# Peptides against a protein of PDB entry 6TME, part 117

Target 1, 324 residues: chain A of PDB entry 6TME
Amino acid sequence: NRLKRAYIALQAWKKAFYSDPFNTAANWVGPDVCSYKGVFCAPALDDPSVLVVAGIDLNHADIAGYLPPELGLLTDVALFHVNSNRFCGVIPKSLSKLTLMYEFDVSNNRFVGPFPTVALSWPSLKFLDIRYNDFEGKLPPEIFDKDLDAIFLNNNRFESTIPETIGKSTASVVTFAHNKFSGCIPKTIGQMKNLNEIVFIGNNLSGCLPNEIGSLNNVTVFDASSNGFVGSLPSTLSGLANVEQMDFSYNKFTGFVTDNICKLPKLSNFTFSYNFFNGEAQSCVPGSSQEKQFDDTSNCLQNRPNQKSAKECLPVVSRPVDCS
Target 2, 324 residues: chain A of PDB entry 6TME as posed
Amino acid sequence: NRLKRAYIALQAWKKAFYSDPFNTAANWVGPDVCSYKGVFCAPALDDPSVLVVAGIDLNHADIFGYLPPELGLLTDVALFHVNSNRFCGVIPKSLSKLTLMYEFDVSNNRFVGPFPTVALSWPSLKFLDIRYNDFEGKLPPEIFDKDLDAIFLNNNRFESTIPETIGKSTASVVTFAHNKFSGCIPKTIGQMKNLNEIVFIGNNLSGCLPNEIGSLNNVTVFDASSNGFVGSLPSTLSGLANVEQMDFSYNKFTGFVTDNICKLPKLSNFTFSYNFFNGEAQSCVPGSSQEKQFDDTSNCLQNRPNQKSAKECLPVVSRPVDCS

## One batch from the design tools (peptide; made by RFdiffusion4, then SolubleMPNN)

Design b2_p15_7_s4 (from b2_p15_7, 6 letters changed)
Fold by OpenDDE base, seed 1:
Structure b2_p15_7_s4 (fold): chain B 324 residues (1-324), chain A 15 residues (1-15)
Amino acid sequence: as target 1 above (324 residues)
Amino acid sequence: MKEKLKEKVQEILSE
């Protein structure tokens, strides 16, 4: 019965292919779905004597098509990896029936529409990768209430603010890069207890950086580049004891880059170029350390090369934003 | 297929 449902689903999916350049589905014939390329069977969790479709891996198949609603019949699937294809349309709501979903990777496709809220219905989901699509609209706050290890949202069309619920996330890796997020980074960010890597690159984020960023003791990568952030860097960034990669480039930051930031014990790369900083500590100067790389290019620094003109600097530096 | 992000975040994005 379970494999029969899987057969119906997989045949419906094959029919939904517009192009299969590598003939991935060429062997998708007959009832033996466990022999299908990219289909993986395992003993059912509830009955080890029953073989079920437990995983799909069609990564890098360059398949054009859509996800038909019949995929909801794959009720035993825990791993769904279909990245690097040309699937279009929306994620079917019928996938809510895949209650064992553990890893969902639809990255690098042509999916459209709002955030796939069906992902919120999966109680055991640990990995969510929807990056490199055309998902749009608001990010549901509930995404951060999920016990996810990783959340990849980058390279989409998400808009509005980052939800304050971000502080509830248990994820070690979160990417927001290359969306249309706006507003401030929520102060609740400092509550992300398991965070190792967070990327905000290339959004419309603005305002001051919250002081609470300094509470991210386990963060190794913090990239806030290519946004509209203003004010000074928080002094609390001295608390980032494990940060290795830090990027604040291409913003509107002002003020002084302090020793306490540049002397962070694990800091390997710190990029603060293309801002309006008007001073830096000696420890922040490129070449001041053999162990650390700095980039101070295109700021308002005195006696440094490749800085902005006085004409560009004066209007901004003379009107510093108070983040207090 | 879309381009990957910069190399500096490749480790994150390759997970």
Scores: peptide ipSAE 0.007, ipTM 0.512, DockQ to the pose 0.112
Fold by OpenDDE base, seed 3:
Structure b2_p15_7_s4 (fold): chain B 324 residues (1-324), chain A 15 residues (1-15)
Amino acid sequence: as target 1 above (324 residues)
Amino acid sequence: MKEKLKEKVQEILSE
């Protein structure tokens, strides 16, 4: 009986709660699991006459506890939303049995350990949100082989390089922000055909931006701020026909900010502050447009306010990195 | 939210 297995799983989970401030699991008593708060039942896909646990929503319950291995008995769950809790430990490998998993949101918790590779075992996964946790180590390349609509990795402890497999991703939104990623952005990034938003904020990324970024025709948000990028902005950025928000601030970029970038047709905000740019086109000057907002603060620009001193600029500007 | 999830579950399961 599928509901009996669900009962075992949910009772094991209730026992794994250390704190339930809102008494969310207070009604988690007895065999009628479909009446449990945050538990959603639906007809099974293989037998419409059988009722199964198909979804869990414990969002914003402030529950402290862990995910016990018995959760692997919830084999009919397609939606698992437990964000904004205080769950700790690791994601159980037993969740590999949840082959119908479609949306997995464990964001804003206290999960630790390596990337939850069990997520890679789910063939139908479309949404993965693991942001605002303490996941660490390398990002597995296989994540980008998944047909995901969104990948939220931000605010974790991920390290190493971004996998070259990123170009295989079909995701519209990808966030890497506030991790410890290092190395260059892979050239394969230009192959992300469905990409709308990508965020690299606050990592240890470095090197030149790949020219292939200019192939991201559907990108509306591109944020590479607070990294260690060097060299000039790629001329191919003129290909970002749909970019609205672009941020390159707090890097080590040099060279000239071109007219072709600042005149992008849908560009609303372009922040390139806190770099070492030594020139900008007139179209890049803050206040030059009513439709576009620019920030050129703290560069090496002549005749602009709030720029770096010659002492700060000279060592960097005199040694431009050639990205060709 | 509860109803929305139920609807979403039904949508997914009906595909």
Scores: peptide ipSAE 0.035, ipTM 0.735, DockQ to the pose 0.038
Fold by OpenDDE base, seed 5:
Order: structure tokens, then sequence, then C-alpha cells
Structure b2_p15_7_s4 (fold): chain B 324 residues (1-324), chain A 15 residues (1-15)
């Protein structure tokens, strides 16, 4: 009986709660699991006459605990939303049995360990949110082979290069922000045909930006701020016909910020502050447009306010990194 | 700086 298995799983989970400040699991008593708060039942896909646990929503419950292996008995779950809790430990490998998993949101918890590779076993997964946890180690390249709509990895402890497989991703939104990613952005990034938003904020990324970024025609948000990027901005950025928000601040960029970038047709905000740019086009000057907001603060620009000193600029500007 | 970055990320991710 599927509901009996669900009962075993949910009771095991209740036992794994250390704290339930809102008494969310107070009604998790008895065999009627479909009445449990945060448990949603639906007709089974293989047998519409059978009621199964199809979804879990414990978002914002502030529950402290862990995910026990018995959760693998919830084989009919397609939606698993447990964000904004205090769950700790690792994602159980037993969740590989949840072959219908469509949306997996464990964001804003205290999960630890490596990337939850069990997520790669779910054939129908479309949404993966593991942000705001303590996941560590390497990002498996296979994540981008998945047909995901969104990939939220931000605010973790991932420490690796970005896999070259990123170009295979069909995701519209990908976040790497606030990790320990290192190395260069792969040139394959330009192959992300469905990409709308990509965020690299606050990593250890370095090197030159690949020219292939300019192929991201559907990108509306591109944020590479707070990294170690060097060299000039690629001239191919003029190809970002739909970019609205662009941030390159807090890097080590040099060279000239061109008119072709600042005149991008949908650009609303372009921040390139806290770099070593030594020139900008008039169209890049803050206040030059009513429709566009620019920030050129703390560069090596002449005749602009709030710039770095010549002493700070000279060592960097005199030794530009050639990205060619 | 870190807080501003966090806020920005939250803004982007909330849209």
Amino acid sequence: as target 1 above (324 residues)
Amino acid sequence: MKEKLKEKVQEILSE
C-alpha cells in the first residue's frame, strides 16, 4: 500500500525533527497522511483510483531536523519543497526512488556534504533549488546535461571550476553566486540558448571573459561582480541585445568601456565600478542618459569623480592583460 | 559590501 509506505516515511521524518516551532507536524498522527499539514495527495499517475502522496510543502516552517532514509518510501512525490527550514545533514541517497521528482527545493537550510548527486538520478527534474546551504566540493558536470528550467546553486561552499557542460544547459536561470567557484568562465557559455539570467557574484572566478558571452541573445541579467576577472570587456558584448542588468563591478578589468556596450538597446543598469578601466565612452558616463543608470566609481578614469589614485592605477593599467 | 551583494542576489532571484 502506497499510503502505508508514505505513513512510515512521514512518521520517520517526524521523529527526525529536533524542533518544530510552529507545530507543523502536530497533526501528523494516524494513517491518514493526506490530512497531514504540508502533505498533498493526488491520484497516482499509473492508477488514478489510488491516492498517493504527490507533494510536500514545508516551506517556511523553521523545522530543525534531518531527512531520514525512509523518505525514499515517498515514491510518488513530484514536488518536494522544504525551503526556509533548519534541516541539516545530507540529502538521502534513498530519494533516488522518487523517480517522479519534478521540483526539488531544499533552499535555505543547513544541508552539508557534496552536491546531492541523487538529484541527477531524477529523469523528470525541471527545478533544482539548493541555494543557501552548506553544500561543498565539486559541481558535477552532469547537472547541465539535465533538462532543467532553473538551477539555483548560490550561497553554498562549492569549490571547483565551472563545468564546460554549462553550454548544454537549457536553463533560463542559473545562479553560481556566493560560492568558491574558480577558474575561467567556459567558452561554451555562449551555447546556453535559453539563458535569461546568470549570476556569478562573489566567487573566485578569474581570467578573461570569453567572447562567447556576446552570443547570449536572450540574457536579461548578467552579473559577474565580485570576482577576479581581468582584461578588457569583450567587444562581442555588443551582441547582448536583451541585457537589462549588467554588473562587472569589483573585478580587475582594464581598458576602455566602449560605446557599443553602453548603448545596448535594453540596458537599464550597467555597473562597472571598482575596476581599473582607464577610459569610457561618453555614453557610459553616469547621468548621460535618463533611461540608463551607470556606475563608473573607483576606476582609473580621467576627469571623473571618485576614481582610484594614480598610485593605485598605474601598476595595473600599465600591465594590461591581453585576452587575445 | 557582502550585505549589498546578498540583497542584490535576493532581488534578482525574487523576480
Scores: peptide ipSAE 0.014, ipTM 0.464, DockQ to the pose 0.092
Fold by OpenDDE base, seed 2:
Formats: sequence, C-alpha cells, structure tokens
Structure b2_p15_7_s4 (fold): chain B 324 residues (1-324), chain A 15 residues (1-15)
Amino acid sequence: as target 1 above (324 residues)
Amino acid sequence: MKEKLKEKVQEILSE
C-alpha cells in the first residue's frame, strides 16, 4: 500500500523534528496522510484510481530537524519544497528512490556535507535549489549534464574550479555567488545557449575572462563582481546584445573600458568600480547617459572623482596582464 | 499555497 509507506515516512520525519514553532505537524496523526498540513496527494501516474503523496510543501515553517532515511518511502513525490527551515545534516541517499522528482528546493536550511549527488540520480529533475546552506567540496561536473531550467548554488561552501561541463548546461539561471570557487571561468561558458542570468559574485575566481563570454547572446544579467579577475575586458563583450545588468566591480582588471561595451543596446547598469582601469570611453562616464547607469569609482582613471592614488595604481597599471 | 502546489502536481502528473 503506497499510502501506508507514506505514513511510515511522514511519521519518521515528524519524529526527526527537534522544533516545530508553528505546530505544522500537529495534525500529522493517523493514516489519512493526505489531510496532513503540507502534504499533497494526487492520482498516481500508473493508476489514476490510486491516491499517492505527490508533493511536500513545508516552506517557511521554521522547523528544526533532519531528513530521515525513511523519506525514501515517498516514491511518488514529484515536488519537494522545504525552504526556509532549520533542517540539518545531509540529504539522505534513500531519496534516490524518488524517481519522479521534478522540483527539489531545500534552500535556506542548515544542510552540510558534499554536493547532494542523489539529485543527479533523478531523471526528470528540472529545478534544483540548494542555496543558503553549508554544502561543501567540489561541484560534480555531472550537474551540468542535467536538463535543469535553473541551478541555484549560491551561499554555500563549494570550492575548487567550475567544471568545464558548464557549457553543456541548458539552464536559464545559474548562481555560483558566495562560495569558494577558484580558477578561471571555463571557455566552454560560451556554449550555454539558453543562459539568461549568471552570477559569480564573491568567489575566489581568477585569471582572464574568456573571450567566449561574448557568445552569450541571451544573457541579461552577468555579474562577476568580488573576485580576482585580471587583464583587460574582452573585446568580444560587444556581442552581449541583450545584457541589461553587468558587474565587474571588486576585481583586478586593467586597461581601457571601450565604447563598444558601454554602448551595448540593452545595457541599463554597468558597474566596473574597484578595479585598476586606466581609461574609459566618454560613453562609459557616469552621467553621460540618461538611460544607462555607470559606476567607475576606485579605478586608475584620470580626471575622475574617487579614484585610487598613483601609489596604488602604478605598480598594477605598469604591469598589465596579457590575456592574449 | 496548497492549491498552487496541487495544481502544479496535477500538471506534472498529467504530462
């Protein structure tokens, strides 16, 4: 009996709660699991006459606890939304039995350990949100082989390099922000044909930006701020025909910010502050356009306010990194 | 919230 298995799983989970401030599981009593708060039943795909637990929504319940292995008995669950709780521990490997998993949101919790590789076992997964946790270690390359619409990884403890498989991703939104990623952005990034938004904020990324970024024709948001990038901005950035928000602030970029970048047709905000740029085109000057906002603060620009001292600039500007 | 998830579940399950 599928509902009996669900009952066992849900009762095991209730026992795994340390705190339930809103008494969310107060009605989790008896065999009628479809009446449980945050539990959603639907007709089974294989037999419409059979009612099964198809979804969990415990978003914003402030529940403290862990995910017990008995959750692997919820084999009919397609939607698992438990964001904004205080769940801790690891994602159970037993969730590999949830072969219908379509959306998995465990964001804003206290999960730890490596990337939850069980997510890679779900053949139909479209949405993965694991942001605002304490996941650590390497990002598995296979994540980008998944046909995901969105990949939210931000605000974790992920380290090492970004996998070269990123170019295989079909995701429209990818967030790497506020991790410990290092190394260069892979040249394969230009192959992300469906990419609309990519965020690298607040990592340890370095090296030159790859020229292949200019192939991201559908990107509307590109944020590479708060990293260790060096060299000049690629001239190929003139190919970003749909970029609206672009941020390169808080890096070690040098060289000249060109008209071809600042005149991008849909550009509304371009922040390149806190770098070592030694020149900018007139079209890049803050206040030069009513339609575009620029920030050139804390560079090595002449005749601009709020720039770095000559003492700070000269050692860097005199030794430009060649990205050719 | 419950209705939206139910609708979404039903949509996913109907495909």
Scores: peptide ipSAE 0.036, ipTM 0.733, DockQ to the pose 0.037

Design b2_p15_8_s1 (from b2_p15_8, 8 letters changed)
Fold by OpenDDE base, seed 5:
Structure b2_p15_8_s1 (fold): chain B 324 residues (1-324), chain A 15 residues (1-15)
Amino acid sequence: as target 1 above (324 residues)
Amino acid sequence: KKEELKKKIQEILNE
């Protein structure tokens, strides 16, 4: 009996709670699991006459605990939303049995360990949110082979390079922010056909920006701030016809910020502060447009306020990195 | 919220 299995799973989970401040699981008593708070039932796909647990929503429950392996008995779950809790430990491998998983949100928890590779086993997964945890290690390249709409990885402890497979992603939103990613942005990034928003904020990324970024015609948000990027901004950035928010602040960029970038048709905010730019077009000057906001603070610009000293600029500006 | 989620679940399951 599927509901019996669900009962076993949910009771095991309740036992795995260390704290339930809102008494969310207070009604998790008895065999009627469909009445449990945060548990949602639906007719089974293979037998509409059978009711199964199809969804879990424990968002914002502030529950402390872990995910026991018995959760693998919830084989009919398609939606698993448990964000904003205090769940700890690892994502159980037994969740591989949840073959109907469509949306998996474990964000804002205390999960640890490597990337939950069990997520890669779900053939129908469309939404993956594991942000604001303590996941660590390498990002599996296979994540971008999946037909995901959104990939939220930000605010973790992921290390290593960004996989070259990123170009295969069909996701509209991808977040890498606030991890420990290193190396260059892969040139394959330009192949992300459906990308609308990508954020690299606060990593250890370095090298030159790939020219292929300019191929991201649908991108509305591009944030590469707080990294170690060097060289000039690619001239191909003029191809970002739909970019609205662009941030390159807190890097080591040099060179000239061109008119072609600052005059991008949809550009609303362009922040390139805290770099080593030694020139900017008039169109890039803060206050030059009523429609666009620019920040050129703390660069090596002449005749601009709040710039770096010559002493700070000269060592970097005199040794420009050639990205050609 | 609950009803919306139920609907979404049903939609997903019916696909």
Scores: peptide ipSAE 0.041, ipTM 0.715, DockQ to the pose 0.038
Fold by OpenDDE base, seed 1:
Structure b2_p15_8_s1 (fold): chain B 324 residues (1-324), chain A 15 residues (1-15)
Amino acid sequence: as target 1 above (324 residues)
Amino acid sequence: KKEELKKKIQEILNE
């Protein structure tokens, strides 16, 4: 009966394919769904004597189509990976019935609409990848209340502010890159205890960086490049004891880049180019270290190559933003 | 990759 439901779901999905260039679903015939390419069966949790569809992997199949509501019949699916296809439309609300969902990867598709709130209904979800789609609107604050290990949101059309609930996230990796997020980074960011990597690249974020970033002791990658941030870099960044990659390029930062930042013990690459910094410590100068790479290009630094003109610098440097 | 997924599924189911 459970496999029969799976059969109905998978046949409905096959019918929803507009194109299957690799004939991935060619063997999706007959009741033996466990033999279907990209379909994985396992003993059911509630009855080990019953075989159920526990996983879907259609990654890189280049399938064009949509997700029909009948996919809600795949109630035993814990892994759903359909990365790098051409699926369009919305994520069906019927997927709320997939209560065992553990990893959900619909990245690199053509999904549209608001954030798929059905993902919030899955109690055991640990991995959410919706990047490289056309999801739009506000990010629901509740996403960060989920016990997720990774949250991939990059390359979508999300807008509005980053929710203050971000500080509740237990994720080690969070990506906001290449969206339309605006406003300030919430001060609650410093509460992300498990954070290793966070990227804000290519948004409309603005304001001062919160001092609380310096509380991210476990962060190895911090990228805030290509935004509208202003003011000086927080002195508390000296607390990033494990940061290896740091990028603040293509913003509107001003002030002095300090030794305390450039001498971070694990820092491998620090890019602060294309800002309006008017000074840097000797330890920040490119070539000053053999173990660290720096880029100070296109700032307002004196006696450094490839800097902005006085005409470009003066209007900004003369009006420093006070972030205190 | 198929084997990895199978293993992962089994791991999840055993949790």
Scores: peptide ipSAE 0.042, ipTM 0.716, DockQ to the pose 0.040
Fold by OpenDDE base, seed 4:
Structure b2_p15_8_s1 (fold): chain B 324 residues (1-324), chain A 15 residues (1-15)
Amino acid sequence: as target 1 above (324 residues)
Amino acid sequence: KKEELKKKIQEILNE
């Protein structure tokens, strides 16, 4: 009996709770698992006459505990949403049995260990949110081979380089922010045909921006702030016809910020502060447009307020990195 | 939110 298996799983999970401040699992008693708070049943796909546990929603329950291996008995679960809790430990490998997994949200918890590779085993996965945890190590390149709509990886402890396979991603939203990623942005980034939003904030990324970023015709948000990028902004950024929010602040960029970038047709906000730019077009000057907001603070610009001292600028500006 | 999730589950299961 599928509901009997679900009962075993849910009772094992209740036993794995260390704290339940809102008494969310108070009604998790008896065989009627479909009445459990946060448990949702639906007709099974293979037999509409059979009721199964199809979804879990424990979002914002502040539950402390871990995910026991018995959760692998929830084989009919398509939606697993447990964000904003205090779950710790690792994601159980037994979840590989949840072959119908469609949306997996474990964000804002205390999960640790390597990337949960069990997520790669789910053939129908469309949404992956593991942000605001303590996941560590390398990002498996296979994550971008998945037909995902969104990939949220931000605020973890991921290290190493961003995989070249990123260009295979069909995701509209990808976040890398606030990790320990290093190396260059892969040139394959320009192949992300469905990309709308990408965020690299607060990593250890370096090198020149790849010219292929200019091929991201559908991108509306591009944030590469708080990294170690060097060189000039690629001239191909003029191809970002739909970009609305662009942030390159807190890097080591040099050179001239051109009209072709600042006059992008959909650009609303462009922040390039805290770099070493030594010139900007008039169209890039803050206050030059009522429709666009610019921030040129703390660069090496002449005749602009709040710029770096000559002492700070000269060592960097005099040794520009050639990205050609 | 519960109703929305139920609807979403049903939509997914009907695909």
Scores: peptide ipSAE 0.039, ipTM 0.715, DockQ to the pose 0.039
Fold by OpenDDE base, seed 3:
Structure b2_p15_8_s1 (fold): chain B 324 residues (1-324), chain A 15 residues (1-15)
Amino acid sequence: as target 1 above (324 residues)
Amino acid sequence: KKEELKKKIQEILNE
């Protein structure tokens, strides 16, 4: 009996709660698991006459506890949403039995350990949100082989380089922000055919931006701020026909910010402050457009306010990195 | 919200 297995799983989970401030699991009593708060049943795919637990929604319950291995008995769950809780520990490997997993949201919790590789075992996964946790170590390259619509990794402790497999991703939204990623952005980034939004904020990324970024025709948001990028902006950025929000602030970029970038047709906000740019086109000057907002603060620009001193600029500007 | 989620689950399960 599938509901009996679900009962065992849910009772084990209730036992794993250390705190339930809103008494969310107060009605988690008895065999009728479909009446449990945050538990949703539906007809099974293989037998419409059988009712199964198909979804969990415990979002914003502020529950403290852990995920016990018995959750692997919830084999019919397609939606697992437990964001904004205080769950700790690791994601159980037993969740590999949840072969129907479609959306997995464990964001804003206290999960630790390496990337939850069990997520890679789910063949139908479309949505993965593990942001605002304490996941650490390397990102598995295989994550980008998944046919995901969105990949939220931000605000964790991930380290090492971004896998070259990123180009295989079909995701429209990918967030790397506020981790410890290092190295260069892979050239394969230009192969992300469905990408709309990508965020690299607040990592240890470095090197030159790959020219292949200019192939991201569908990107509306590109934020690479607060990293260690060097060199000039690629001329191929003129290919970003749909970019609306672009941020390169707080890096070590040099060179000239061109008209071809600042005149991008959909560009609304372009922030390139806190770099070492030594020139900008007139179209890049803040206030030059009513439709576009620019920030050129704290560069090495002549005749602009709030720029770095010659002492700060000269050592960097005199030794530009050649990205060719 | 509950009904919306049920609908979403059903939609996913029917795909």
Scores: peptide ipSAE 0.040, ipTM 0.709, DockQ to the pose 0.038

